Peptides against a protein of PDB entry 5EG6. Designs and how they scored, part 18

Target 1, 151 residues: chain A of PDB entry 5EG6
Amino acid sequence: RLRSQTVSTRYLHVEGGNFHASSQQWGAFYIHLLDDDESEGEEFTVRDGYIHYGQTVKLVCSVTGMALPRLIIRKVDKQTALLDADDPVSQLHKCAFYLKDTERMYLCLSQERIIQFQATPCPKEQNKEMINDGASWTIISTDKAEYTFYE

## One batch from the design tools (peptide; aimed at target 1 H32 M66 L107)

Design b1_p16_7_s1 (made by RFdiffusion4, then SolubleMPNN; from b1_p16_7, 12 letters changed)
Fold by OpenDDE base, seed 4:
Structure b1_p16_7_s1 (fold): chain B 151 residues (1-151), chain A 16 residues (1-16)
Amino acid sequence: as target 1 above (151 residues)
Amino acid sequence: ASGELTYYKNAKAHRA
């Protein structure tokens, strides 16, 4: 599940054929790793390996199959997205989803809506760009530890 | 400019 880092906790959810933010409901999503040269489309090839910041991913709702355009997952430092971070994605850190091949557009929560928000360049740090709180997300694994007990 | 997103209604993932 994805949680936006706003004052009011909101979860990314798909309902009625649209992505939206819910305070009560959350969706489970597949985060598929893509090759950097993967083209945009409904169909895509998934790559193996751990997801690192800076890599291209597809976010797909596990229930509806709805997907967003290709995203680049980026590490967040305070209110900035890091453009050059390449370490493995961690659930302990905030992240942002850059819409690939756009002018600094990020996946963003605005009230109950999911929109794209244009980040502002950071004048003092070329490797960072400023995002709002709605564009900062936390990834929470929904993997349930299934234990098989044998008696 | 900020705006609405375009979605894919039926995404299909293929394993490499």
Scores: peptide ipSAE 0.382, ipTM 0.866, DockQ to the pose 0.886
OpenDDE base, seeds 1, 2, 3, 5: peptide ipSAE 0.345, 0.363, 0.352, 0.340; ipTM 0.856, 0.857, 0.854, 0.851

Design b1_p16_7_s2 (made by RFdiffusion4, then SolubleMPNN; from b1_p16_7, 13 letters changed)
Fold by OpenDDE base, seed 4:
Structure b1_p16_7_s2 (fold): chain B 151 residues (1-151), chain A 16 residues (1-16)
Amino acid sequence: as target 1 above (151 residues)
Amino acid sequence: GSGELSYYSNAKAIKA
């Protein structure tokens, strides 16, 4: 299980006042759990507890303090983001970051840039939407904590 | 579509 803590990802990095991709450096971020009704802003109230898929989070660079807008962390299955998954976030699974209150926009790696990319609805499954590889992320917790997973 | 991201230069987390 992940909780509000410090995490790292290889291809999300802040340098020169911008979010960008880096194959050479790991970016360290705080991932904060927010209430579902938390408003967008520079200042936000953090909730305690474990992070589940479907919950609202805030990614803040631990070095620069730069932050992305509110995100909903979603579970990834193959090339799709799951809209109804609500189990605890696992470091063993890929995840996607939906830009909250957008039309299916996800945090995406495109070459050296970090952009928002619009997912395509899945015609066969309403609980899924199709994302590209750049919108699928792996995160690693940097905090010393017991990891619990379900098999 | 795709596009640029907005971000905050100095985010502040407040503990509940």
Scores: peptide ipSAE 0.307, ipTM 0.843, DockQ to the pose 0.908
OpenDDE base, seeds 1, 2, 3, 5: peptide ipSAE 0.238, 0.284, 0.243, 0.233; ipTM 0.806, 0.820, 0.815, 0.807; seed 3 fails the geometry check

Design b1_p16_7_s3 (made by RFdiffusion4, then SolubleMPNN; from b1_p16_7, 12 letters changed)
Fold by OpenDDE base, seed 4:
Structure b1_p16_7_s3 (fold): chain B 151 residues (1-151), chain A 16 residues (1-16)
Amino acid sequence: as target 1 above (151 residues)
Amino acid sequence: MSGELSYYSNAVAKKA
């Protein structure tokens, strides 16, 4: 199970003061659990506990300290993000990062860039949003903050 | 629809 800790993910990387995509490197990040009512800002209060889908998190680069806006980590089922899943986050499953308080915007890999990409509502399944492969992420927990993984 | 992300250059995590 995942808690506030360091994680590694492919493609997401910070270099030159920007988030970008790297096919050769796994970025090292802190994932911090936040309260659902935590406001957006440079400073944030971290909540203890295991991370569940649907909860608000912050991703902070372990090297540079750069951070993305508040995200809601969501479970992925094939090419869809599940909106109501609330079980503990599993490293065995891909996840999506919804940008909180947006209109279905998700953290997305687009070639060499990290962007926000708008998911499409799923008419047949109201609890799902259709995402592309670039918005599906694999995360690996790490034991050390200084850990860096290269493929 | 897609766009660039805003981010913070120096985030600070505080314990509750």
Scores: peptide ipSAE 0.299, ipTM 0.839, DockQ to the pose 0.941
OpenDDE base, seeds 1, 2, 3, 5: peptide ipSAE 0.244, 0.043, 0.268, 0.217; ipTM 0.812, 0.547, 0.826, 0.794

Design b1_p16_7_s4 (made by RFdiffusion4, then SolubleMPNN; from b1_p16_7, 13 letters changed)
Fold by OpenDDE base, seed 4:
Structure b1_p16_7_s4 (fold): chain B 151 residues (1-151), chain A 16 residues (1-16)
Amino acid sequence: as target 1 above (151 residues)
Amino acid sequence: ASGPLSYYKNAKAIKA
């Protein structure tokens, strides 16, 4: 289980005042849990507790302080984002970051750029959205002691 | 549609 803590991801990096892709460098980020009704802005209030899929989070670069808009962290099943998963976030599973209050926009790696990518509705399953591989992320805690594993 | 992403340059987390 993850909570508000410092995490790292391989292909999300801040350099030159911009978010960009890096295959060589790992970016370190604070992942903060927010209340579902927290407003968008530069300043935000952090909640205590373990992060679950479906909850609102903020990613803040630990070095530069740069941050993305509010995100909803969602569980990934193959090439789909699950809309109704609510179990604790696991480092063993890929996740997707839905840009809150958008039309199915997700944080996405496209070559050397970080973009928002619009997911496609799943015609057969209303609780799923189809994403590409670039919108599937792996989160690694920088402090393993902060992670509680449950199989 | 897919496209560029906006961000904040100096975010501030308030600890409860």
Scores: peptide ipSAE 0.375, ipTM 0.871, DockQ to the pose 0.870
OpenDDE base, seeds 1, 2, 3, 5: peptide ipSAE 0.327, 0.373, 0.332, 0.327; ipTM 0.859, 0.868, 0.853, 0.854

Design b1_p16_8 (made by RFdiffusion4)
Pose (drawn by RFdiffusion4):
Structure b1_p16_8 (pose): chain A 148 residues (1-2, 6-151), chain P 16 residues (1-16)
Amino acid sequence: RLTVSTRYLHVEGGNFHASSQQWGAFYIHLLDDDESEGEEFTVRDGYIHYGQTVKLVCSVTGMALPRLIIRKVDKQTALLDADDPVSQLHKCAFYLKDTERMYLCLSQERIIQFQATPCPKEQNKEMINDGASWTIISTDKAEYTFYE
Amino acid sequence: HTHERLHAPVWHPPTA
């Protein structure tokens, strides 16, 4: 959110995008700190905590973003030291692991990476673009099937 | 902990 500005992470046309019309449901998988990038990867059970490495996988298309470090957001900053459990409707940032402070970010409908600004005296914090702040919530679905 | 292996095509965002 930048209420009219609201966009959702979604996959269509073979790309991740920030959609104003549809939202995707993504599996969020915990990865070990030393797992490497690839189309094949190992996931782990447990509750998601800030600072942990995760993979987001589209439940519809199966496509995934690169490894991300989920980080807690305070106003406009990513808190790198935060390690408490990720909770419903928390504001989060996703750092693309092994990059120079590049975060998952939207530019209108586009999904891009955007570099964070290091903070002056508070070096456990990085300033992030407004499009790099994401609200997380668990999803569910009901399905009914009938035929005449 | 329980571990499982998965396969998924990885998509990469461009640089702004």

Design b1_p16_8_s1 (made by RFdiffusion4, then SolubleMPNN; from b1_p16_8, 10 letters changed)
Fold by OpenDDE base, seed 3:
Structure b1_p16_8_s1 (fold): chain B 151 residues (1-151), chain A 16 residues (1-16)
Amino acid sequence: as target 1 above (151 residues)
Amino acid sequence: MKYKTLKAKVVYPPLA
């Protein structure tokens, strides 16, 4: 399970007051859990707890203190983001970061840039949105944890 | 639950 904690995500880092991408660099971030009704702003209230898909989170750079806007962390299934998944976030799976209160905009890696990518609705599956590979992220906890293998 | 107020400058990524 993923808790509000320090994490690393591939290619994402902060430089010069902006979020950038690098194939050779990893950024360290603290992922904060917000209440669903928390408003956007430079001041925000966070809470402790385990993070579930569908919840609102804040990614704050551990070095610069810069933050992305409010995100909804969503489960990824192949090339789609699941809109209704609510199980605990797993580090074994890729995730997508929906920019809250946008028209299907997701955090996306495009070459050397971090951009907003607009997902396409799935015609036959209303609970899914089509995303590209750049909008799929891997989260690795920087906190020491114990793991158990299950077959 | 425990709550804490934080402050961080918000950066918006550009549109595609």
Scores: peptide ipSAE 0.567, ipTM 0.925, DockQ to the pose 0.918
OpenDDE base, seeds 1, 2, 4, 5: peptide ipSAE 0.563, 0.561, 0.533, 0.564; ipTM 0.923, 0.920, 0.912, 0.922

Design b1_p16_8_s2 (made by RFdiffusion4, then SolubleMPNN; from b1_p16_8, 10 letters changed)
Fold by OpenDDE base, seed 5:
Structure b1_p16_8_s2 (fold): chain B 151 residues (1-151), chain A 16 residues (1-16)
Amino acid sequence: as target 1 above (151 residues)
Amino acid sequence: MKKKKLKAKVVYPPLA
């Protein structure tokens, strides 16, 4: 299980007031859990707790203090994001970051840039959206708190 | 649960 804590991810970092991609650097971020009804803004309320898929989170750069917009962390199954998964987030599985209140926009790595990529609806499965490989992320905890495995 | 207010500049990534 993943809780609100400092995490790292490959390729994502902040430079010049913007989020960029680096093939050689790991970015250090704090992942904050938000209430589902928390509004977007530069001032926001965070809570401590374990993170489940479908919940709203904030990624804040530990160095610059820059933040991405509110994200919904979603479970990934192969090349699809699951819309209705609500089990605890597993650090052993890939996840996707849906930009909240957008039309299927996901945080995506494209070459040297971090972009919003629009997912495609899955025709046969309404609870899934098709994403590309760049929209699948791996989160690694940098906290020494006890890890609980979740399949 | 512990709650606190934080401030952070919001950066929007560009569209594809």
Scores: peptide ipSAE 0.594, ipTM 0.922, DockQ to the pose 0.888
OpenDDE base, seeds 1, 2, 3, 4: peptide ipSAE 0.570, 0.583, 0.572, 0.551; ipTM 0.922, 0.922, 0.923, 0.912

Design b1_p16_8_s3 (made by RFdiffusion4, then SolubleMPNN; from b1_p16_8, 9 letters changed)
Fold by OpenDDE base, seed 2:
Structure b1_p16_8_s3 (fold): chain B 151 residues (1-151), chain A 16 residues (1-16)
Amino acid sequence: as target 1 above (151 residues)
Amino acid sequence: MKKEKLKAKVVYPPLA
């Protein structure tokens, strides 16, 4: 189970006031759980607790203190983001970060850049959106955490 | 439930 804590992810770090990608670096971030009704801003209220898919989170660079906008963490199934998954976040699986209040925009790695990628609706499965590999992320906790395994 | 107020400058990644 993932909780509000310090985490690392490959190919994401902050340099020069911007988010960049590096094949050789792991970016260190705080992942914070927000209330669903928390507003966007430079000041925000976070809470501790275990994170479930579908919840709103903030990623804050542990080095620079810069943050991405509010994200909804979503479960990934191959090249699709699941819209209705609500089980606890598993570090065994890739996840996607939907930029809250956007038209299906997801945090995405493109070459050496971090961009917003617009997912495509899945016609056959309304509970899924089609993303690319660059929009799939692996989170590794840096704090001691409880892990629960799921089928 | 424990809550905390934080500060962080928001950076928006560019659109594709």
Scores: peptide ipSAE 0.548, ipTM 0.909, DockQ to the pose 0.920
OpenDDE base, seeds 1, 3, 4, 5: peptide ipSAE 0.538, 0.533, 0.545, 0.518; ipTM 0.910, 0.909, 0.910, 0.904; seed 4 fails the geometry check

Design b1_p16_8_s4 (made by RFdiffusion4, then SolubleMPNN; from b1_p16_8, 10 letters changed)
Fold by OpenDDE base, seed 2:
Structure b1_p16_8_s4 (fold): chain B 151 residues (1-151), chain A 16 residues (1-16)
Amino acid sequence: as target 1 above (151 residues)
Amino acid sequence: MKKKTLKAKVVYPPLA
């Protein structure tokens, strides 16, 4: 299971003061756990602990110190983000990063750019939002952690 | 539970 720690992800890094995509680069970030009521800002309070889907996190670039806005990490099921999953984050599965307090905006890879992609509501399943492959991310921890595997 | 305050410039990705 994932905890507040340094992580890496493919196709996401900071270059030139902006978040960029590169197939040859693994961005190094620290993923921080925030309280659900933590406000957005350049100063924020983080907590130690294990991360569950549905919780608010901050991704801070370990190189530049720049951060993305507050995100809610969500479990991915095929091409959908699950809205109500709350189990521990598993590095065996892709995840999605919902930009908190937006209308279904997710962190997304589009060609060489990192963008906000608006998910489409799933009419058949209210607990899911349809995302594209670019909005699915793989997290690789770089610190020692306790791992729990799920099938 | 341990906590700390961090400082980081926020970058917003562009909209699609």
Scores: peptide ipSAE 0.576, ipTM 0.923, DockQ to the pose 0.913
OpenDDE base, seeds 1, 3, 4, 5: peptide ipSAE 0.566, 0.562, 0.431, 0.437; ipTM 0.921, 0.920, 0.844, 0.843

## One batch from the design tools (peptide; aimed at target 1 D48)

Design b1_p17_1 (made by RFdiffusion4; failed a check: the pose's geometry)
Pose (drawn by RFdiffusion4):
Structure b1_p17_1 (pose): chain A 148 residues (1-2, 6-151), chain P 17 residues (1-17)
Amino acid sequence: RLTVSTRYLHVEGGNFHASSQQWGAFYIHLLDDDESEGEEFTVRDGYIHYGQTVKLVCSVTGMALPRLIIRKVDKQTALLDADDPVSQLHKCAFYLKDTERMYLCLSQERIIQFQATPCPKEQNKEMINDGASWTIISTDKAEYTFYE
Amino acid sequence: NFIGIKGSLYSHSSTLP
């Protein structure tokens, strides 16, 4: 959110995008700290904590973003040292692992990576673009099937 | 800006497609 500005992470046309009309449901999988990038990867059980490495996988298309470090957001900054459990409707940032402070970011409908600004005296913090702050919430679905 | 998470915030290896 930048209420009219609200966009959702979604996959269509073979790309991740920030949609104003639809939202995707993504599996969030915990990875070990030393797992490497690839189309094949190992996932672990447990509750997701800030600072951990995760893979987001579209439940509809199966496509995934690169490995991300989920980080807590305070106002406009990513807190690199935060390690508590990720909770419902928390603000989060997703650092693309092994990049120069590049975060998952929207530019209107587009999903891009955007570089964070290191903080002056508080070096456990990085300033992030407004499009790099994401609110997380668990989803569910009900299905009914009938025929005449 | 929102990301919907399938199921829960607990990671389950059995749900990997």

Design b1_p17_1_s1 (made by RFdiffusion4, then SolubleMPNN; from b1_p17_1, 6 letters changed; failed a check: the pose's geometry)
Amino acid sequence: NVLGVYGSLYSDSSLLP

Design b1_p17_1_s2 (made by RFdiffusion4, then SolubleMPNN; from b1_p17_1, 7 letters changed; failed a check: the pose's geometry)
Amino acid sequence: MILGVEGSLYSDSSKLP

Design b1_p17_1_s3 (made by RFdiffusion4, then SolubleMPNN; from b1_p17_1, 6 letters changed; failed a check: the pose's geometry)
Amino acid sequence: NVLGVYGSLYSKSSLLP

Design b1_p17_1_s4 (made by RFdiffusion4, then SolubleMPNN; from b1_p17_1, 7 letters changed; failed a check: the pose's geometry)
Amino acid sequence: NILGVYGSLESKSSLLP

Design b1_p17_2 (made by RFdiffusion4)
Pose (drawn by RFdiffusion4):
Structure b1_p17_2 (pose): chain A 148 residues (1-2, 6-151), chain P 17 residues (1-17)
Amino acid sequence: RLTVSTRYLHVEGGNFHASSQQWGAFYIHLLDDDESEGEEFTVRDGYIHYGQTVKLVCSVTGMALPRLIIRKVDKQTALLDADDPVSQLHKCAFYLKDTERMYLCLSQERIIQFQATPCPKEQNKEMINDGASWTIISTDKAEYTFYE
Amino acid sequence: SLHTVTSHFFSSKPFYS
C-alpha cells in the first residue's frame, strides 16, 4: 500500500507482477542459511522468522522468486537484526540474497529489485523504497463442485 | 456442464513451512 494504491503480488504471462485486480497465493518455504540458488532446492519445516532465508513459490504456476531474506519493517526501514516469528499482517521486506542491498519492489504494476539506502549511525537498518514494503497474511480456500 | 466454485480468503493460521 502506497487504499486506492493497494497492489498484490501475482503471477501472470510468465512474470511476477504487482496486480490491482488479482492476488496470488504463494507457498513460503524456509531454507537453510547455506542453501544455494537454483531451480532445485531443499526446504525445511518450521515457523518463519525474520532474518531467515525463504523461497516464495506460486501455488498456481509453480514459478518462484530468487532466495529472499525476510526482514521486519519499521515505518520505512528494514531491521536486519530482527529475528522474531513472522506474524499475520506484519509489514515485511524481502532482501534478495547475495545482492548489494537489493529488495523486492514494485514500480506500479512491475516487480523489480531496488537498492536500499544504508542508515547513518544505525547500521543494522537500511532505508527501503515504499514499493519494497509488503504485508504478509496466510490464505485459504473453499471449493464446491456440482453438475446438473 | 460441470461447475466448480472456488472461494479464496484469508486465514489466521501461523506461517509455517

Design b1_p17_2_s1 (made by RFdiffusion4, then SolubleMPNN; from b1_p17_2, 8 letters changed)
Fold by OpenDDE base, seed 5:
Structure b1_p17_2_s1 (fold): chain B 151 residues (1-151), chain A 17 residues (1-17)
Amino acid sequence: as target 1 above (151 residues)
Amino acid sequence: PVVTVTYYYFSDKPFVS
């Protein structure tokens, strides 16, 4: 039997102390640039400057203060994450968030859940890892702390 | 999916795809 499918934009959000993806709510996050040698923790030092692909960042919910582990922001080329791109991050392009110090784990949307998705190595392209659409993120800016809408 | 940020250091202006 067929089940009704909804096609809508899903936004990263924090609810009940957990990260999830919602079509009705979005969280406003800080994206902090860190030093490459910054350790994992709730307390960290933020550095100034434009964010470049390959750099370490922290996503922190502006409302709850909940944060994801340290991420490396990577450029996306079609369905692959680029490992060696180092140019400035552009909001015109999709990006991927590699969980630092993991075996190719990326921040990924699965239904309404935020999970870790393991990228597949590209055997003939050493500088690329294959990801799915759920791991391809678009970054947009907002001046609001939180927004909820109803379709 | 989309992540909305209130504080960022990007070289370009905000864009919504």
Scores: peptide ipSAE 0.433, ipTM 0.768, DockQ to the pose 0.087
OpenDDE base, seeds 1, 2, 3, 4: peptide ipSAE 0.257, 0.229, 0.252, 0.417; ipTM 0.706, 0.699, 0.700, 0.760

Design b1_p17_2_s2 (made by RFdiffusion4, then SolubleMPNN; from b1_p17_2, 7 letters changed)
Fold by OpenDDE base, seed 2:
Structure b1_p17_2_s2 (fold): chain B 151 residues (1-151), chain A 17 residues (1-17)
Amino acid sequence: as target 1 above (151 residues)
Amino acid sequence: PLVTVVYYFSSSKPFIS
């Protein structure tokens, strides 16, 4: 007998010096809060405090030290990113990672690859941008640097 | 549906749980 799987899970991971989306491996990341005026670079100043939606963050792999460009973490409602949400970021909510200083580009996965996805404006809602499932992330705390499992 | 996950170190506690 065969059973259809309705849920597919992909984890952000770094392998071979590249970010990718794995079904079997996941990496633990540092998510550092930055000042809004912090410049792009490998060296940055980390700010203390809880992260709120709309703030600038750096995502750094705990094992390799590989980092993504500066991101603005945004709240997600269904398949839309909210542009004006400013409440504290919660693990109970999905979020999107806007690539700072881009034209609506968001961190996204396509199969095993990590890409930039350009969101489309919502015609009737100026405070929202339309994203896809690959650009909607669940953030989960962990005490492990990386993990591999077999299904 | 597709579930995309980012794990982060809990010791930093940047987010509300």
Scores: peptide ipSAE 0.426, ipTM 0.793, DockQ to the pose 0.111
OpenDDE base, seeds 1, 3, 4, 5: peptide ipSAE 0.105, 0.141, 0.135, 0.291; ipTM 0.561, 0.627, 0.578, 0.729

Design b1_p17_2_s3 (made by RFdiffusion4, then SolubleMPNN; from b1_p17_2, 7 letters changed)
Fold by OpenDDE base, seed 5:
Structure b1_p17_2_s3 (fold): chain B 151 residues (1-151), chain A 17 residues (1-17)
Amino acid sequence: as target 1 above (151 residues)
Amino acid sequence: PLVTVTYYYTSSKPFVS
């Protein structure tokens, strides 16, 4: 088991057929790179390559097989999601998961629940959206992963 | 902060969820 970085650290987990965030348990997920034009569905094709911010990904629970909707992984700067960042994703950096084809909805923690949370536009910075801490994720790759994120 | 333990795959084969 991985220990939390801080007292407030929670892990994405699937239990009882639902996604939730646990401070004590964590789930191992597959992250798949998709084409930008890949449609939503239970079946999808995976693209080769190194994941970059702005690209579309699928998160699938390795235990249950449950998947989240298509996500666009975005770079996070403090409490803002960057809309135009396109550099390689690093597990050293926090990221946000924008639910594709939504109005600024992001994968977010609320209490112990995983919800969609609507980001607030940044009036002065059109390339940024304001998110909360619950929408800021850190990706940790296991030693069993086929490929690691950029470091 | 929220942490996801992730397996990364780049297979060209289609996957089913």
Scores: peptide ipSAE 0.378, ipTM 0.727, DockQ to the pose 0.063
OpenDDE base, seeds 1, 2, 3, 4: peptide ipSAE 0.032, 0.037, 0.062, 0.034; ipTM 0.521, 0.559, 0.575, 0.582; seed 1 fails the geometry check

Design b1_p17_2_s4 (made by RFdiffusion4, then SolubleMPNN; from b1_p17_2, 6 letters changed)
Fold by OpenDDE base, seed 3:
Structure b1_p17_2_s4 (fold): chain B 151 residues (1-151), chain A 17 residues (1-17)
Amino acid sequence: as target 1 above (151 residues)
Amino acid sequence: PLVTVTYYFSSSKPFVS
């Protein structure tokens, strides 16, 4: 029998020039699609088109302009990140953000902090990596017409 | 599918009650 659980939801937010996980506030971020060979930096070339799993993206705060390092957006299956999924990313579906060029590090929340969580390889499934719930994100579009929600 | 517009991101961690 599964034990009862209490879920604590937090949102990616920028405060004081740093990324953090807020239970009350959410930040509005641009998801910029990059080329796979795009180098790390504050300046980058944005590609047009729909974002697919496996592609490189930049998350940029629409208010502060603060950005995370280059991320590879990956599909989530239960508590695993899929390494080979390439279908279009959809809102409200779970995804994971792999820190590009790291040893299986994923964007993760830990209480009020945004950290890197190292995924564990799946012994029986080479195309999957085991992540925790804090590394599983839901993407929700903002209504740009509702400026009252913006800082 | 996603395009280059603004989104917010949420994640949840469960606690054993």
Scores: peptide ipSAE 0.430, ipTM 0.824, DockQ to the pose 0.045
OpenDDE base, seeds 1, 2, 4, 5: peptide ipSAE 0.310, 0.411, 0.404, 0.417; ipTM 0.758, 0.824, 0.812, 0.821

Design b1_p17_3 (made by RFdiffusion4)
Pose (drawn by RFdiffusion4):
Structure b1_p17_3 (pose): chain A 148 residues (1-2, 6-151), chain P 17 residues (1-17)
Amino acid sequence: RLTVSTRYLHVEGGNFHASSQQWGAFYIHLLDDDESEGEEFTVRDGYIHYGQTVKLVCSVTGMALPRLIIRKVDKQTALLDADDPVSQLHKCAFYLKDTERMYLCLSQERIIQFQATPCPKEQNKEMINDGASWTIISTDKAEYTFYE
Amino acid sequence: VPIKAAPASWLENLRAE
């Protein structure tokens, strides 16, 4: 959110995008700290904590973003030292692992990476673009099937 | 309420489709 500004992470046309009309449901998988990038990867059980490495995989298309470090957001900053459990409707930032402070970010409908600004005296913090702050919530679905 | 990671079986089932 930038209420009219609300956009959702979604996959269509073979790309991740920030949609104003539809939202995707993504599996969030914990990865070990030393797992490497690839089409194939190992996931682990457990509750998701800030600072941990994760893979987001579209439940519909199966496509995934690169490895991300999920980080807690305070106003406009990513807190790199935060390690508590990720909770419902928390603000989050996703650092693209092994990049120069590049975060998952929207530019209108587009999904891009955007570099964070290091903080002056508080070096456990990085300033992030408004499009790099994401609210997380668990999802569910009900299905009914009938025929005449 | 904390968020739990998705089961690995779900990813295997999705890849098998």

Design b1_p17_3_s1 (made by RFdiffusion4, then SolubleMPNN; from b1_p17_3, 7 letters changed)
Fold by OpenDDE base, seed 1:
Structure b1_p17_3_s1 (fold): chain B 151 residues (1-151), chain A 17 residues (1-17)
Amino acid sequence: as target 1 above (151 residues)
Amino acid sequence: MPIKASPKSKLEELKAK
């Protein structure tokens, strides 16, 4: 086994072949960096390097291999997602996962379910979209792929 | 504390299961 980095986040995990949410359980995912022009599919090409806001990523369950659709990771400032941020993604900083090629749909935790939440345009700031707390995620990197972390 | 992208090898390992 090659040493690799995974990401863990509260709430999001895979159980019984489906994505589930739990307030106490952390899921472990591989976070793959894609090209901006990479098409949607089960097979995709990945890139190396540190992930920056605005880039396209694939979250893959470290246990089952199930993947979410292509996401654009965006920086979060309070209740807003920044559309033009491009600095490196840092651990413990809040981020949002925009579902690529959707009308402002973001990965969101609501009542222990994973849903798509439609962000509202910010009237005075075109580079921002208003999201809710459920669409704001905190991620922690780990070298452990086969484990379950509980709060 | 930047987050590094996962390597291609992990994707291959999962598909091999």
Scores: peptide ipSAE 0.481, ipTM 0.890, DockQ to the pose 0.895
OpenDDE base, seeds 2, 3, 4, 5: peptide ipSAE 0.230, 0.473, 0.448, 0.476; ipTM 0.775, 0.893, 0.882, 0.893

